# Ledger of designs, part 23: peptides against a protein of PDB entry 3B8E

Target 1, 230 residues: chain A of PDB entry 3B8E
Amino acid sequence: PFLIFIIANIPLPLGTVTILCIDLGTDMVPAISLAYEQAESDIMKRQPRNPKTDKLVNEQLISMAYGQIGMIQALGGFFTYFVILAENGFLPIHLLGLRVNWDDRWINDVEDSYGQQWTYEQRKIVEFTCHTPFFVTIVVVQWADLVICKTRRNSVFQQGMKNKILIFGLFEETALAAFLSYCPGMGVALRMYPLKPTWWFCAFPYSLLIFVYDEVRKLIIRRRPGGWVE

## One batch from the design tools (peptide; made by RFdiffusion4, then SolubleMPNN)

Design b1_p10_2_s4 (from b1_p10_2, 7 letters changed)
Fold by OpenDDE base, seed 3:
Structure b1_p10_2_s4 (fold): chain B 230 residues (1-230), chain A 10 residues (1-10)
Amino acid sequence: as target 1 above (230 residues)
Amino acid sequence: ELLELAREAL
């Protein structure tokens, strides 16, 4: 989010406080829950890792985490961001380069895509209105991300959902996201304005895409062991 | 404290 904010000079998609809520709030319990996951059925057929040669963080993990899943998650967040701004009169093309004027408190006549003028205060309300749905979008796509992280090779349908700590993590992160989104005072404390319940669904296609993509990837790995997809 | 820091950072 912040990189695109700088590069494209768009209004800030996700606040620093909301990022901290993700990193320190919603992601911790889910991440810990993976330590309690049952070993895959084929684990005893794999050679033990050589600690001298085999990195824990390898190119495949980086490619999957940042290059594939992370990009889909980012796309989901930005999709939600663009939808909200479009509903408020700012089409995506109009947002490019708008940051300079958007963040200038002395400019009170910034025009939207329909020629409506927006005061600084109105613009900041819309900006902060985007932060909460973007945050929630990340949580929704993280459901899929957490579930796919249960296994390296086996389908989730083969592995099952037996990890009670993971199920608790999914509940906890969702409950925390709802709390942060709707608790009175969060708009003042965290600049997280309440979102319309419909905005929770904006991420669902991306969450499904992540899940399907990984299941297909795992299917390919199972059918063609030692392929470039592994 | 984290909430206060967050508020100051806004």
Scores: peptide ipSAE 0.009, ipTM 0.443, DockQ to the pose 0.036
Fold by OpenDDE base, seed 1:
Parts: structure tokens; C-alpha cells; sequence
Structure b1_p10_2_s4 (fold): chain B 230 residues (1-230), chain A 10 residues (1-10)
């Protein structure tokens, strides 16, 4: 989010506070829950890692985590962001380069794509209105991310959902997301304005895409061990 | 008022 904010000079899609709520709030319990996951059925059939050649964090893992799954997650967030801004009169193409004028408190006549003028206060309201749905979108795609992280090679259907701590984590992150989104005073305290319940569904296609993508990847790995897809 | 505006903007 922040990189695109800088590169494209668009209004801030995800606030710093909301990022902190993800990194320190919603993601912590789910991440910890993975430590309690049962070993995959094939783990004892794998050769021990060579500590000299096999990195714990390799280029493939980075590519998968940040280059593939992370990009799908980001696309989900940006989709929600662009939809909200478009519904408020700001088409995606109009947002390019708009940041400078958008963030200037002395400019109270920023035009949208339809020629409507927006005061600084109005612009900040719509910006902060994007932050909460973007945050929620990330939480929803994190459901899929957490589930796919249960296994490296086996299907989630083979592994099952036996990790009660992981299940608790899914409920916890969702409950926290709902609390942060809807609790009175969060708009003032965290600049997280409440979202319509329908916005929770905007991320579902991306969450499903992540899940299907990873299951297909794992299927390929199981059928063709040692392929480039690992 | 800000909350209402936010609800309308969503």
C-alpha cells in the first residue's frame, strides 16, 4: 500500500494505524497458532535440510510469500480502495498524481472525475473511509493465507482443521477486525470509520483465489516433485 | 456527523 502511495502519488490507501492494527493486532495470534500445527504426514519422508546449502528462507519462499500471495492480497486491498473512491467520484486514473493536492489542507476545491469539488475535510473523510475496508480486506485474505500456511506440500483437506488454536486465531482476528471497525469512538481514536457490512465480501474472491492457487500449487508439487513450482 | 458522513461514503 505505502509503496504504491509513493510511486503513483495516490491518496493513502491504508493508514499507518491500520497497518499497525494488522501487524500487531490481527496477525499475531494467527501467526502464533501455526507453531501448534501438526506435522505433515510426509515430513519424516523428507531428507534433513542441508544447513550449508538449504536456507530456511529461500528465494522460492520469498517469491511465494511476497511475490505471489502477498501480491494477491495487495490487489484485493487496492480493489476495495479503488471501488470506494470510484463510488465517491474518483476514478482510478484520476487518482494518479492527486496525492499532492489531496493532502494540501489549503486546497478546498479538488475536483473529482465528474467535476465536483471536494474540501480538505471531505477528502479526508473519504480517505479514512477507505482505510477500514482495506484493513478488513486484508483480514479476509489473511484467512486464506493462514489456512494455506498449515501445510507446505499436503492439501489442507489432507491435513484437516484439527488445530484449535488456529481456529481460535481466525475467530479472534475477525472479532478484532469487527471491533476496530464498528466500536464507537474508533473513528476518532484510530481514524477507522465504520464500514457497511457488504464491504466484508469484497475480499472473498481474492481469498478464494489465494486458497485455490495454493491448493493447485501443492497439487502440482505432489504430482511432480522437484519441479520449479516448489 | 463524521460517522454519518463516513456511512454515506461507504
Amino acid sequence: as target 1 above (230 residues)
Amino acid sequence: ELLELAREAL
Scores: peptide ipSAE 0.006, ipTM 0.399, DockQ to the pose 0.140
Fold by OpenDDE base, seed 2:
Structure b1_p10_2_s4 (fold): chain B 230 residues (1-230), chain A 10 residues (1-10)
Amino acid sequence: as target 1 above (230 residues)
Amino acid sequence: ELLELAREAL
């Protein structure tokens, strides 16, 4: 998100406070829960990792985590961001390079895609209105991300949902997201304005895409061990 | 500019 903000000079899609709420709030319990996951059924049939040659974090893991899944997550967030701004008169093409004028408090006549002028205060309200739905979108796609992280090779349907701590983590992150989105005073304290309940559904296609993508990947690995997908 | 943006975002 922040890289695109800099490169494209668009209005800030996700605030620093909301990023901290993701990294320290919603992701902490889910991440810890993975330590309690049961071993895959074939783990004892695999050779132990060679600590001299095999890195714990390899290029394949980085590519999967950041290059594939992370990109789908970012696309989900940006989709929500662009939809909200478009509904408020700012089409995606018009946002390119707009940041300089958007963030200038002395410019009170920034035009939208339809020629309507927006004051600095009005623009900041719209910006902060994007932060909460972007945050919620990330939480919804993280449901799928957490579930796919249960296993490296086996399907989630083969592994099952037996990890009670992981299930608790899914409920906790969802409850926290709802609390941060709807609790009175969060708009002042965290610049997280309330969102319509319908915005939660904007992320569902991306969450499903992550899940299906990883299950297909795992299926290929099971059918062709030692392939380029592993 | 980035530091100012970060300060405003906090």
Scores: peptide ipSAE 0.000, ipTM 0.355, DockQ to the pose 0.026
Fold by OpenDDE base, seed 4:
Structure b1_p10_2_s4 (fold): chain B 230 residues (1-230), chain A 10 residues (1-10)
Amino acid sequence: as target 1 above (230 residues)
Amino acid sequence: ELLELAREAL
């Protein structure tokens, strides 16, 4: 999100507070829960990792995490962001380069795509209105991300949802997201304005895409062991 | 990074 904010000079899609809520709030319990995941059924058939040659974090993992899943997650967040701004009169093309004027407190006549003028305060309301749905979008796509991280090779359907701590993590992150989104005063305290419940569904296609993508990947790995997809 | 983010959030 922040890279696109800088490169495209768009209004801030995700605030620092919301990033902290992701990194320290919604992601921690789910991440810890993976330590309690049951070993895959074939784990004893695999050779142990050589700690001298095999990195824990390798290029394949980075490619998968940042290059594939992370990009889909980012696309989901940005989709939500662009939809919200479009509903408020700012079409995606109009947002390019708008940051400078958007963040200027002295400019109170920033025009939207339809020629409506927006005061600084109105723009910040819209910006903060984007932060919460973007955050919620990340949480929703993280459901899929967490679930796919349960296994390297086996399908989630083969592994099952037996990890109670992971299930708890999914509920916790969702409850926290709902709390941060709807608790009175969060708009003032965290600049997270409440979102319409319909915004939760904006991420669902992307969450499904992540899930399907990974299941297909795992299917390919199972059918073609030692392939480039591992 | 988290501390910097926290400072910016305050």
Scores: peptide ipSAE 0.007, ipTM 0.489, DockQ to the pose 0.030

Design b1_p10_3_s1 (from b1_p10_3, 7 letters changed)
Fold by OpenDDE base, seed 4:
Structure b1_p10_3_s1 (fold): chain B 230 residues (1-230), chain A 10 residues (1-10)
Amino acid sequence: as target 1 above (230 residues)
Amino acid sequence: LPPLEYVPLD
């Protein structure tokens, strides 16, 4: 999120505190669960390799999985961000470079994609309107990622302890999302406005896309074992 | 807090 904010000069999609909540609260437990999950699956499928190489493989797999999941989550959040802004008159192309004028409190006539002028206050309402749905979208995408990861693994029994960590992670992230979305004062404290229940569904098309992509990937892997898609 | 509301397009 923050990198794209800097590179593309778009309005801030997510606050720093919410990013920290994602990184520490929502992403960490699922990522650890997935990392342990992948590591153990690879350890069990492959004959005992050199323990030094197995640690390196695990670290690489953890890093790769975390990096991939984080990118997917970011894409989901940005999808919701762009949807919200588009519904408020700001098409994605128009957001590129808009940050400078967007953040300027003295400019009260920032035009949207349709020529409507937006005051600084109105722009900040829309910006903060994006924060909560962005966060919730990450959580909902994480649910999909976690479901996908569960479906990749044949060993239900070895998944048991990981399933507890995973279920705990899902509970924690959902509880955190609900807390941040609906706790009184979060709009003032964290610039997270309360979310209409309908916005929880904004991520579902993206989650479905990820699911379809993963099922297609799995299908390709099953048809071409040892392919580049592994 | 007011629910998530779109800024109305005037």
Scores: peptide ipSAE 0.007, ipTM 0.497, DockQ to the pose 0.070
Fold by OpenDDE base, seed 3:
Structure b1_p10_3_s1 (fold): chain B 230 residues (1-230), chain A 10 residues (1-10)
Amino acid sequence: as target 1 above (230 residues)
Amino acid sequence: LPPLEYVPLD
């Protein structure tokens, strides 16, 4: 978020405090849940492998998978950001370089893509309106990530939702998202304005995409053991 | 505040 904000000079898509809440709040329980699930999966399958080489390869594959997932999460967040701004008259192309005028409190006539003039206050309202749905979008995408990370090779449909820690993680993330989105004062404290319930669904295509992608990946791994997709 | 919605200028 912050890098694209600097590079593209767009209005700030996600506040620094909300980023910290994601990094420290939402990611911790998922990471723990995944650590437990890997431990359970490893206990069931460990033939005596060479612990140095096999651990290193597995850590690299996991790191790459998480890196790719994180990119898809960011894309989901930015999609939500662009949708909200487009629904408020700012098409994606118009946002490029707009930050200079957007953040200038003395300019009260910033035009949108349709020629409507926006005051500084109105612009800040729509900016902070983007922060909450961006955060919620990440959480909704993380649901898919948590579900797919349950299994290395098996379909989620085969293993089911047996991991209570994962279910707790999903609940915690959702509760945190609801708290940050709807608790009184979050608009002032975190610059997270309340979102309409419809914005929770904006990420669903991305969550579905991640789910389908991983199920297809796992299917390929099952059909071609030792392939480059492992 | 509720999310802003673009109001097209007529």
Scores: peptide ipSAE 0.009, ipTM 0.459, DockQ to the pose 0.054
Fold by OpenDDE base, seed 2:
Structure b1_p10_3_s1 (fold): chain B 230 residues (1-230), chain A 10 residues (1-10)
Amino acid sequence: as target 1 above (230 residues)
Amino acid sequence: LPPLEYVPLD
């Protein structure tokens, strides 16, 4: 998120506090959940042929999968951001380079893609209106991530939701998202304005994408044992 | 496009 903000000079998609809430609030319980997730029964039944090499390969594949999922999560957040700004008259192309004028409090006539002029205050309301849905989008996408990370080879439907820590993590991050989104004063304290319930659904296509991606990955692994996708 | 109804910050 922050890299695209710098490179593209777009309005800030996610505040520093919201980033911290993601990194420390929403990721901690999930990370613990994944650490306590029992290794897939099929992985445990296979004696490692070479424990050192198989461990390294496994770590690389986990890292790659996590990196890919993280990219999809970021894309989900940016999609929500661009949708909100587009609905407010700022098309994605128009946002490129706009940050300089956007962040200038003395410029009160920043034009949107339709020629409407926006005051500094109006622009900041729209910006902070993006923060909460971006955060919620990450949480909703993380639901899919947590569900898929439970197994490497088996479908989610085969493994089921046996990890109580995972269920607790999903509950905690959802409760945190609701709290940060709707608790009075969060707009002032965190620059997270309340969102309409409809914005929770903006992430669902990306959650589905992650789910489909992982199920396809797992299907490939099942069909080609010993492939580089394990 | 209709302006997004800003939920008024109470």
Scores: peptide ipSAE 0.013, ipTM 0.486, DockQ to the pose 0.089
Fold by OpenDDE base, seed 5:
Structure b1_p10_3_s1 (fold): chain B 230 residues (1-230), chain A 10 residues (1-10)
Amino acid sequence: as target 1 above (230 residues)
Amino acid sequence: LPPLEYVPLD
């Protein structure tokens, strides 16, 4: 998020404080839940051909898969950000380079894509209204990430939802997202303004995309054992 | 707190 803000000079899509809330609030309980997940019986039955090399390859492949999932998560957040700004008159092309004037407190006549003028206060309301649904988008996408992390090879439909700690993690991150979005004073404390409930659904296509991506990946691994995807 | 509404377009 911060890199594209610097490179494209767009209005800030996600605040530093909000990023810290993701890293410390929403990711911690899920990470703990994975430590208690039941090991796949199929993985334990498979003897490594070369224990040293196969371990290194597996760690690299897992790291790459999580890196790809993280990119899809970020894309989901940016999609929500661009949709909100477009509904408020700022098309994505118009946002390029706009940050300089957007962040200037003394400019009260910043034009949108339709020629409407926006005061500094109005712009900051829209910006901070984007921070909240970006955060919520990450949480909704993390639901899929958590569910797919239960298994390395088996489908989620085969393994089932047996981990109560994972279910608790999903509840906790959702409750935290609702708290940060709607609790009085969050706009002042965290620069997270409340969002319309409809924006919770904006991330669902990306959550589904991650789920489908991982199920297809796992299906390929099952059909081609010892391939580069495993 | 700002309302649950976006800034209206004029």
Scores: peptide ipSAE 0.014, ipTM 0.483, DockQ to the pose 0.078

Design b1_p10_3_s2 (from b1_p10_3, 6 letters changed)
Fold by OpenDDE base, seed 5:
Formats: sequence, C-alpha cells, structure tokens
Structure b1_p10_3_s2 (fold): chain B 230 residues (1-230), chain A 10 residues (1-10)
Amino acid sequence: as target 1 above (230 residues)
Amino acid sequence: IPPFEYVPLE
C-alpha cells in the first residue's frame, strides 16, 4: 500500500495503524493455520529424502505462498479503494498526482473527474471511508486465499475444511473487522469510519475470481502432472 | 459509476 501511495501520489488508501492491525490481528492466525495445513496436506505426503534440504524447501514454499496471498489481498484492497473513489467522482487516472492538493487543508476546491469541487473536510471523509472497506476487503479476500491454499493439487471440495485453526482464524479476523468497522470512536482513534454493510460485498467478485482461477489451476495440474503450472 | 456524496454512518 505505501509503495503505491509514494510512487503514484494517490490519496492514502490505508493508514499505518490499519496496516499494523492487519499484520497483528488478521495475518498471525492465518499464517499459523497455513503452516499446519501444509504439514497435513498433499504437499507433505512424501517422506523427505534429505531432512535438511527438504525442510528448507518446505519453509520456502510456505513463505512464498504467504507472500503471494499478501499481494492478492493488497490488490483486492486497492480494487475496493478505487471503486469507492470512482463512485464519489474520482476516477483512478484522476487520482494520480492528486495527493499534494488532496492533503492541503487550504485548498477547498479540488475538482473531481466530473468537475465537482470538494472541500478538505469532504475529501478526508471519503479518504477515511476507504480505510475501513480496504481492511474489510483484505479479510474477505483472505477467506478465499486461505481456503484455496489448503492443498496444492486437490480441489477445496475434495479436501474439505479440516483445519480447525483456519476456521478459528477466519472467525477471528471477521470479528476484528466488524469491531473496527462499527465500534464507537474508531473513526477518531484509527481513522476508520463506520462501514456501510453494502461495502462488505465489494470484494466478493474478486474473491470468487481468485477461487475459480485456483480451481482451474488445480484442475490443469491434475490433468498435466509435472507441468509449469504446478 | 455515477458520482454521489458518501455520508458516513454516525
């Protein structure tokens, strides 16, 4: 999030405090759940030929999978961010380089893509309105990502939901997202304004797309063992 | 997407 914020000079999509809440609140239990699930999955069905090298390879695979999940989550968050701003008159192209004027308290006539003028207060309301949905979108995308990462080759429908730690993690992150979204004072404390319930669904098409993509990938792997997609 | 003013829930 910060890299895109700095490079593109867009309005801040997610605050530092919200990022810390993601890292500490949502990522910890899922990361542990993935480590346990991989140990019991089809990836670990073979005994290691060399315990030292095969352990390193497994740790690398877990780290890579976690890194990929984090990137997909960030993409989902940015999708929601751009949708919210576009619905409020700021198209993605118009946001490029807008940060300087956006953050200036003395400029109260920043124009959107449709020629509407926005006061500093109005701009900050819509910016902070993006923070909560960005966080919630990460949680919703993470539901799909965690479920698809249970196995490398098997469909989710074939493997089932056996990992109790994963289920607990999904519940915890959802409860945290609801708490941060609706608890009084979160707007002042965390710059996370209350979320309209409709915005919880913004990430669903993206999560579904990732889910379908992974199921297709796994189907290809099963049909073409030893291919580059594996 | 038609532009509209977002009003946060108070």
Scores: peptide ipSAE 0.017, ipTM 0.593, DockQ to the pose 0.074
Fold by OpenDDE base, seed 1:
Structure b1_p10_3_s2 (fold): chain B 230 residues (1-230), chain A 10 residues (1-10)
Amino acid sequence: as target 1 above (230 residues)
Amino acid sequence: IPPFEYVPLE
């Protein structure tokens, strides 16, 4: 997300606090799940046939899956961002290179795609209104991961602890998203303005996309064991 | 130019 912000010079899609919440919330769940898998592997004295290779393969598979899911999450967040800005008069093409003028507090006549002039304050309200739904989009997309994990019949034994950790992580992220979205003063304190409940649904197409992606991936793996999609 | 009014997303 931050890379696209730098490359495209668009208004900031994610606040620093939102980024920190994503990094601490979303990225910690996989890390904890990996730590518990290692602990379970130590408790279950089943000598991994090749502990180094199997661990490395599993870490690579998890890293690839997480990287791909993370990419879809980022795309979902950016989609929500562009939808919000488009609904507020800023078409995606108009946002390219706009950051310099957008962030300048002395420019109070930045035009949208329809020729309306926006003050610095108005622009910042819209920008901060994008931060919350971007975060919420990520959380809602992560709910799809929970469903995907539940549908995996073959990994049920390893899934037990992973599911509990994942459910706990998703609960924390959802509670955090609700807190950041609806707690009074969060707009002033954290630059996360309240979100209408309808925006929670903006992420659902991407949740479905992840679901379809994982089912297709599983289907490919089943049909072509040892393929690059593993 | 379509008439557009700023709607805060609350």
Scores: peptide ipSAE 0.014, ipTM 0.538, DockQ to the pose 0.133; fails the geometry check
Fold by OpenDDE base, seed 3:
Structure b1_p10_3_s2 (fold): chain B 230 residues (1-230), chain A 10 residues (1-10)
Amino acid sequence: as target 1 above (230 residues)
Amino acid sequence: IPPFEYVPLE
């Protein structure tokens, strides 16, 4: 989120503290999953594979998988961000380069895509209203990713423990999302305004798209074992 | 086009 904020010069989609919460929450699950997978691999006394090389390959594969998931989650968050801003009169194309004027407190006549002028205060309200649903969208997309991981029929046993850790991680993320969204003072402290329940559903179309995409990917992999899509 | 009222998520 922060990288796109810098590169595209769009209004800040998510607060820095909230980003830290996401990073801490999302990084903990992979770390725990790796630790458990190593412990299981040690218990199963698989034939002496070179433990260093196999560990490194598994860590790389997991890191790549989580990196891809993280990118998809970020895309989901940005989708919600663009939806909210579009509903408030700012089309995605209009947001490009807008940050300079958006963040200028002395400019009180920033026009939206429809020619309406927005004061600094109004713009900041809209900006901060994006933070919470962006975070919630990430959590909801992570739910979809978990379901997708469960539906991977191949290697169900290795996925079993990963699934428990993922479920725990998702529970923590959901609890964190609820806390950050609805705890009194979070609007002031984190610039995360409370969400109407309807905004929890904004991510569902994107989650469905991810689900369909992953099912199509799985289908392609099944039809072309050893293909480049792996 | 009527002016967009900002949609507070409250």
Scores: peptide ipSAE 0.016, ipTM 0.546, DockQ to the pose 0.142
Fold by OpenDDE base, seed 4:
Structure b1_p10_3_s2 (fold): chain B 230 residues (1-230), chain A 10 residues (1-10)
Amino acid sequence: as target 1 above (230 residues)
Amino acid sequence: IPPFEYVPLE
């Protein structure tokens, strides 16, 4: 999110503190999962086939999987960000390069995509209005990822403890999202305004799209084993 | 084009 903010010069989609919360939350689940997978591998007394290669492959697969999940989550957050800004008159194309004028407190006539002028205060309100639902969207997308992971046949047995850790992590993230969204003073302290319950559903179309895409991918793989879609 | 109504999440 922050890299896209810098590269595209768009208004800040997510606060730095919230990014840190996501990074800590999303990194903790993988780290715990890795620690437990190593512990389960040691308990199951299956002769490590090739302990060096299998550990390296597992670490690479886990790092790639979590990297991909993180990218999907970021895309979900950006989807919500663009929806909110579009509903407030800022189309995605218009946001490109807008940051310089957006963040200038002396410019009170920044035009949206429809020629409406926005004061600095109004712009900051809509910016901070995006922070909470961006974070909530990530959490909701993670729920979808959990469902997708549970439906994968080959990994279900290896996912036993991993799923418990993942469920626990998702519970913590959901609790954190609820805390940050609804605890009094969070709007002032973290620039995370309280979220109307309806905005929790903004990510659901995206989550559904990911789910459908994954199911279609699985269907293609099942019908064409060894295809390029693996 | 009518001015867009600001949609607060509050």
Scores: peptide ipSAE 0.015, ipTM 0.551, DockQ to the pose 0.137

